# Ledger of designs, part 216: peptides against a protein of PDB entry 8YR4

Target 1, 309 residues: chain A of PDB entry 8YR4
Amino acid sequence: PRGSPALQLVVLICLGLMGLERALNVLVPIFYRNIVNLLTEKAPWNSLAWTVTSYVFLKFLQGGGTGSTGFVSNLRTFLWIRVQQFTSRRVELLIFSHLHELSLRWHLGRRTGEVLRIADRGTSSVTGLLSYLVFNVIPTLADIIIGIIYFSMFFNAWFGLIVFLCMSLYLTLTIVVTEWRTKFRRAMNTQENATRARAVDSLLNFETVKYYNAESYEVERYREAIIKYQGLEWKSSASLVLLNQTQNLVIGLGLLAGSLLCAYFVTEQKLQVGDYVLFGTYIIQLYMPLNWFGTYYRMIQTNFIDMEN

## One batch from the design tools (peptide; made by RFdiffusion4, then SolubleMPNN)

Design b2_p26_8_s3 (from b2_p26_8, 16 letters changed)
Fold by OpenDDE base, seed 4:
Structure b2_p26_8_s3 (fold): chain B 309 residues (1-309), chain A 26 residues (1-26)
Amino acid sequence: as target 1 above (309 residues)
Amino acid sequence: SSLLEQFQKLLEEMLQQILNAPGETD
């Protein structure tokens, strides 16, 4: 942020807090593993109590995982408000300056209120996209890489491979199915606008419709337009359910494969009972931000499609 | 269409300027 060393310091602190969140995402499962192992071994109360207290403290800092109400996430979000306000104001001023540089013919051909609404939507879309990239996409990719490295070093290479294949397949299918469903959403929005335009035209011509006693005909045409819209809405909604189910199946298969492999290694005494719990906990922690990925990728695509029209 | 592409390009350019701006210590 040019000219404000205070805001630069806040950005650096936020980056440091993001690094701390990545460390907590690894440490919390490790401490939970250690508790399960200490309980299984019937370890002394003092060691167990210290490990449990440390785990609860780390869990307070982390919260429920990435995007949860943890202390570190809340502190990061609080500090980021000033950076977001500075960025938003800078984008708004750049758009406003650019609008003043445009020709009088451009302004005369447009309603000022539509231009401002486009500018406000643009600003909110940029700031939202940036916040999403910085706080969800990049951290999730980092957590996946950290997970692959961790499981490859401290477990067996097979666990790292399962995480890699599961996450790569999840991301690929999320992109491919989301691009496929975008066609249904565009068709739905086009039919919604056409249905609304027919309703407005029929109501504006109400006197003419009444003069020709054509009320039943206009109602039937509107009904046909609604049925056509609902057919496209159903395809859009069904495609979303298919996306969610496909994502759930990929994660379920990854969790199944890794859990069975971990259970097998525990039976062979190569891993401890806590390692089984660690693997399951870490995979679930990776799944939470990835579910948000599908929602925000949809929100981004919505904002771009709603701009395209 | 053309204004949206221009606005999308302007957004991408602003996004790139904002993404590159953390490196410019001015």
Scores: peptide ipSAE 0.006, ipTM 0.388, DockQ to the pose 0.012
Fold by OpenDDE base, seed 1:
Structure b2_p26_8_s3 (fold): chain B 309 residues (1-309), chain A 26 residues (1-26)
Amino acid sequence: as target 1 above (309 residues)
Amino acid sequence: SSLLEQFQKLLEEMLQQILNAPGETD
């Protein structure tokens, strides 16, 4: 089936907008640097006002950073809705056709409503992972590489090394801590299903529970199951806070090391005051999409764990 | 690992089908 030439054009426009977002991520810090330098030099108002107006316009296009609510990101998201719907429907139809090709024995062993729920979770997982890969992983890796190249060429090789080490450590710790967290989430989901099964079995056997006056015993067993679930939920939630804090510490250490080095080079008159502000602004812009990385990697793992059960 | 690789491969194949599907009729 021919992909609609209109959808192919929309994909190409979305890729062009992604390239524009990468350019904006470099230009916005540069214009902010130029404002700080012009303010330091006491430049004429006309030059300053034009540079500030240009910066605000570029910041409107970029928004809060990569993947934030900027005009370019919103336009890309809007155009991508039709591509996402087409992809979702195509995956859903492929899963549904495959389900119809499965043996009668497979269908007789499962409730139709459970099969449909697995198909819906599968489709959501595929489309969520695709959108995450295309709009968060690839752009973030591109911005890191662009950052390493930019700082290595225009500042010093030491700045490129700091960004490389900081981002490599950040990505490695994000993966390792998220894989560690997946074990707690699997245990939580297993205990949730067991707690729900006990509640359903107790309610289905309501007459038997009434006959033996076992209501207090069933309530106490349900309470124990909830307490055990909450202990696993706490571990899952605490592991997320630990991930976020570890990520914040790594970025904070990279920002500290690079900011101290920038300040030193400004005192040596090798860099301008605006270059200090550029470095800090660019590192914070890299951090914003990386915070979403932990959330989306979690969403991917959720969808995979929810397909295994 | 194998499920993630199969899923990445399926995703790459779907992306390639969306990008590389010129109008062949079958």
Scores: peptide ipSAE 0.006, ipTM 0.388, DockQ to the pose 0.012
Fold by OpenDDE base, seed 3:
Structure b2_p26_8_s3 (fold): chain B 309 residues (1-309), chain A 26 residues (1-26)
Amino acid sequence: as target 1 above (309 residues)
Amino acid sequence: SSLLEQFQKLLEEMLQQILNAPGETD
């Protein structure tokens, strides 16, 4: 498929902007370090004002970091709309073509509205997953690798090891706890569908329910189904809180270990006060996209469960 | 897991096709 050279150029520009975002994710903490060092040294106002102005400009370009609305990220998202529309249309046409290749018996056995809803969910899930992988997963993994390299080269191998162990443990626990949560979510969705089906069946049979004066019985059965659903919903929600707390604990332990080690090296005059601030700022900046990672991994699993149904 | 990996692979293949598509206008 000969893609439009204009769309290829837009993809290349978007990749270039993604590279610029990775550079900004390193530069912003460095400039913030430099401000702290200049303030500590009581440097001349002209040098300080220039460094602060440069930092604010870089921070405007970066925004909050990966997953935030910075100028570069907004420009990338704007340019990507055309690529996403092209990809969406291509996936939709592939699904539609595949639906036409299916047997007449398959089409006669299914309601056309259900087939269209599966096609729309399929297209949305594919395009959503693509955008998520390209703009959140890959950039986050790149920022982690860049962080490990940066801290290993400019601080000490121990800082690179702390970041490596912290991020590896964070990712592993995120996957394991999310797979464990999937069982509760599947059970919740199955009970939600059963509760909804019972409510619809009771309302469709309203005349029969009235004829037998069974209104109180149907309400009680619906209450029992809601209580059973809420028990599963609670397990799903509580497991999410447990995931977020486990993630927070891992980042907190990594931040503690690295901050104590950095403070020690500052007391030995091997690092500056600004280097302590850089480490803390960079670790917190890595945490933001990883927190979104847990949310979108849940979205992917939801879309997957919604495709199995 | 297997369908997510297949989807990831399909998406990587689609991304590679967009990146590697020859610059011809058709």
Scores: peptide ipSAE 0.006, ipTM 0.387, DockQ to the pose 0.013
Fold by OpenDDE base, seed 5:
Structure b2_p26_8_s3 (fold): chain B 309 residues (1-309), chain A 26 residues (1-26)
Amino acid sequence: as target 1 above (309 residues)
Amino acid sequence: SSLLEQFQKLLEEMLQQILNAPGETD
């Protein structure tokens, strides 16, 4: 936002809060590790109670991890409303000015209400995509990088490698399966529009349909169009389930490999019991926002592909 | 997931409608 120093300050505060969320994502598992170690060592109640109280306070600030309703995330979302409104209004005005630069022939060939719906839709799309990139994609990638660095520095290099391979495979499969799925989604959307057009045409020609007593024929033709749509919808939905299951399998294999390696190092007294719990907790924290990444990478990709056509 | 897919579908339809607006610039 070049013109408002107040909005620039709000953006800087939001970036600072995003940095705080990244710090909390590392600190919460560390404090949980410390609780497990203190319980194992039968430490004094005063030190245990302080560590538990500190953990619960940090967990209140974090919430359930990235994309949760934690206090810091809620405060960031609240402050961002004004930036989103400014960005939305700027995109709306750019789309509206561009629509006024289009030929009179283009405007005469389209219903004004459809053009406005297109403009409102596109503004919401661009603004939603930008907010998603800033608040979900970038933070998730940052948490992955921080995780790889943390496990490589404070654990054995094998843990950093497992996280790297798991996350790289997860992201690659998410992209590839999403690109493959986009074909089924486009076919579904095209068939939905064709099914709606047939229903509208039948209703607009109601007098003609009634004159020929063709109501049963139009209903059967609409039923066939719905069945064809549902066949494409099933392929789209089944491809999503396949994506989610593939993602779950990759994370499950990474969690299995890392958990077995942690358990082995705990049996050799190279790691503490708390370090096993830390690894499992951190991998699960990375997995939750990544499930959203697959959904919104699709949103980004379809938005960009639809921009090039 | 379903609400986000509906929102994404809405966003896709919306972007297709904006971007398949042939820029017949005069």
Scores: peptide ipSAE 0.006, ipTM 0.336, DockQ to the pose 0.017

Design b2_p26_8_s4 (from b2_p26_8, 16 letters changed)
Fold by OpenDDE base, seed 5:
Structure b2_p26_8_s4 (fold): chain B 309 residues (1-309), chain A 26 residues (1-26)
Amino acid sequence: as target 1 above (309 residues)
Amino acid sequence: SELEELFKKLLEEMLEKIKTAPGETE
């Protein structure tokens, strides 16, 4: 934010909290590993109780991972409200200034209330996308990179390769299936607008419809438009289920391959039982924010494609 | 997921409506 040193400090604090979240995402699985190892070794109660207490405290700070209600995430979200409001107001003023630069002919051809609704929607959209990119996309990509590095250094290089291949395939399929789904979504939106326009036109011409006793005809035409919309909605929703299932299969295959490899190395006494639990826990932690990534990538792509035309 | 799709649909409708504002290219 140019021009407000207070907002710049808040951004720096939020970036620091994001770094702390990344550290917690690694530390929480490590402490959980340590608990499992201490239980396996039948360690003294004092050491176990301290490690469990430390784990629970770290888990309170982290919450359930990216997008959870953890203390650090909540504090970051709270501090970011002022930055989001500043960004929203800047986008709103840019849209409003651009609307004032448009010709009188453009303004006379449009309903002012519709133009304002478009501007408010556009502002909310851009601000929501920027917040999502900063707080969900970038952190998730960072956690993937940190995970690849961690497993490559502290486990066998094969674990880093499994995570790399799984996450690369997940991201690629998410992009490709999302681009494919965008066609169905555009067709659904156009049909929804056409269905709504027909309903509005029928209601605005209510006197004419009454004069011709055409109410049953208008209702049937509206039903046909709804059925056509629902056919497109079904394609959009079915394509989302296909995306989610494809994502689940990729993560499931990565988890299977890595878990079998972990179990093998534990049987060979190269890894401890806690290391098996750490791997499974960390992969599940990566999956949770990635499910959101597919949803926001669609939002971003739609917004950019709709800004370039 | 459904709320996000609704928000995205709202976003697409907004951007399509911003795009269908003819940028007078003069």
Scores: peptide ipSAE 0.006, ipTM 0.384, DockQ to the pose 0.017; fails the geometry check
Fold by OpenDDE base, seed 4:
Structure b2_p26_8_s4 (fold): chain B 309 residues (1-309), chain A 26 residues (1-26)
Amino acid sequence: as target 1 above (309 residues)
Amino acid sequence: SELEELFKKLLEEMLEKIKTAPGETE
């Protein structure tokens, strides 16, 4: 933010906290590995107690992973409120200034309340998208890259390859299936608006409908519109279930392949029992942000579709 | 820089959509 050194410092602190979250996402599984190894080796209580205490402290800082209620995430969210407010206000003022630059003929052809509602939706969409990109997309991509590097260096290249293939396939299928779903959502929204318009027209013409005793005809016409809407709603909802199931299968296959490979290397004494737990824990931590990716990508697409209509 | 460019692009797209949005004559 130009002109406020205090807000620039807050942005730098938030970026530092994001870096700390990335470090915690690696450290928490490592400390959990170390606990499992120390328990397996029957290590002295003092060493175990220090490692457990350190793990619990790191887990308190991390919480449940990206988007969780961890201390670092909460502190980042708290500090970011002022930056978000500054950004929102800047967008609102830019929109408002631009609306004042538009011709009187443009304003006379539109309802002021609707223009303001579009401006508010636009501001919320832009600020929401930016926050999502900065705090979910970029961090998730960073965690994937860090994971590939970590597993390739400290395990075997095969583990890095499994993570790479699993995450690449997950992201690709998420995009492709979501773009396919957008067609069903657009058709559903169009039919919803048409069904609403028919209901409004029938109710506005209530006296005419009563005069001609056409109530049964209007009810049947509305029923047909509802059935057509429900057919499109079913396609939209079924396509969402298909997306979620496809995502679950990809993660399940990646987890299966990696877990079997870990178990095999543990049986060959090339890896420790803790390394099996590390892999499973890290994959689950990567999955949590990715599950949100599908939700927010839909929210972005919704906000863009709702602005096209 | 990239975030500011993305923000500008999104703002421009939003401003274009506000310009092109048909006034719902409710």
Scores: peptide ipSAE 0.008, ipTM 0.460, DockQ to the pose 0.013; fails the geometry check
Fold by OpenDDE base, seed 1:
Structure b2_p26_8_s4 (fold): chain B 309 residues (1-309), chain A 26 residues (1-26)
Amino acid sequence: as target 1 above (309 residues)
Amino acid sequence: SELEELFKKLLEEMLEKIKTAPGETE
């Protein structure tokens, strides 16, 4: 947005807030570790109360983690509304100008209301994808890299390796299973459109259907089309549950391996009890944005598939 | 097809502009 120095400043502030969220994602687990260590050591109430108050304040700023309803995330989302509106309007105007440059033959073959609906869906898809990449994908990848570096330096190289393998497997399986799900969604949308087209054709030919007393036949054909649609919808929904369970299993295995290794090092007095809690808290914080990854990638794929048909 | 190509091209241009500098995107 070169034309508005105010919007450029808002983008820079939003990038600064994203950097602050990355710092909070490391600091919140550290302060939670410190509380557990102070409780274990039976530290004085004044030190404990200050650390708890600081943790609660940092947790208010962070919220539930990256992409949650924390104060910093809400402030970023609020400031970004104007940037999103500017970007949306620019994309809409580019699409609209391109539609006016297209030949009369292209327009005569299409319903104007359908073209506008496709343009609106496409604009929403592009702006949604962009917002998702900037606010969820890139920050989550940054938090993974920061986590690998942090655990490799402050715990042991084995913890960094566990996080690397867990997150690499999680991302790879998320992509592969989501690409596999796209086939079921395309088949579902094609059958939905075919079912709708049959219903519209039957209703447009109402007089002919009534003349031949074929209402029962048309209802039965519509029922068969719905049953075929529901069979594809079930496959789409079941594949989503499979994705979510696969993601939970990968994170659960990473959490198990890392927590057992951390517990072992605590028993050897190489780590403190708080370090066990830090590892578990940080892995759960990485998981929460990654769960949204599957949801937004689905939303993006929906909007693109709905434009192909 | 032509709308899909326009969207792919717009997406690529937006992705390239994000990669280069979020502040220099016109």
Scores: peptide ipSAE 0.008, ipTM 0.460, DockQ to the pose 0.013; fails the geometry check
Fold by OpenDDE base, seed 3:
Structure b2_p26_8_s4 (fold): chain B 309 residues (1-309), chain A 26 residues (1-26)
Amino acid sequence: as target 1 above (309 residues)
Amino acid sequence: SELEELFKKLLEEMLEKIKTAPGETE
């Protein structure tokens, strides 16, 4: 925001904290490696205790990884509240101004309460999507790139290739399966709205239904609508399980290939036991934000589909 | 549809502003 040097400084601090989180995502596995190596070498207690204390402190700053509530992430989220409020208010005012510029014919065709609800959902969706892209998507992509570079330079080019192939396949399958799933979600939401509309119409016409003794007929029609909805809901939920399982299989195969290669190089004394633990820890840390990525990408698509209705 | 297009445009503009100047968030 050009008009507020204080908000610009807060954005710069938040970007600096995001950079620190990327550094912590590399440092935490390195310190954990060092602990495993020191334990294997039966190093003096003083060196081990210092490394463990440093690791726990870094782990407190990081939390559980990207998408976890670490100290740095919480501090970033706290500082970002003012920026988010400014952005939300700006989007809300732009939407409100645009609604006033729309034709009288558009306003006469819509209920004011529905327009305001769509505008509020839209503001929340845009602000949520922006925050998600900045704080989850971009950092996760950065962590993947940093991981590929780190493993290629400090281990072997084969480790960088495994991470690259695993993450590329994971992202591609996440997008493709999510786009495929969107069709089932649209059908589910359309049937939900139709089922709800029928229930509302039946209840508003209660006197007419009672006059014709059509209560059993309306209940049976509502039951059929629920069964149709549940059939679509099942497809939507089953497609979500399929997405999660596909993601789990890709990460599992990447973890298997990389872990076997690490174990082989440890047996050849080219890598230390701690390097095996580092690889496994880092891959699991990359998986956590990617699992959230699939959830929020779904939430974004939901909010867009829920805005079409 | 028009409101969706407005949200899409606003989103694209916000994404472009983030890409071009991560520090110049107006």
Scores: peptide ipSAE 0.007, ipTM 0.445, DockQ to the pose 0.013; fails the geometry check

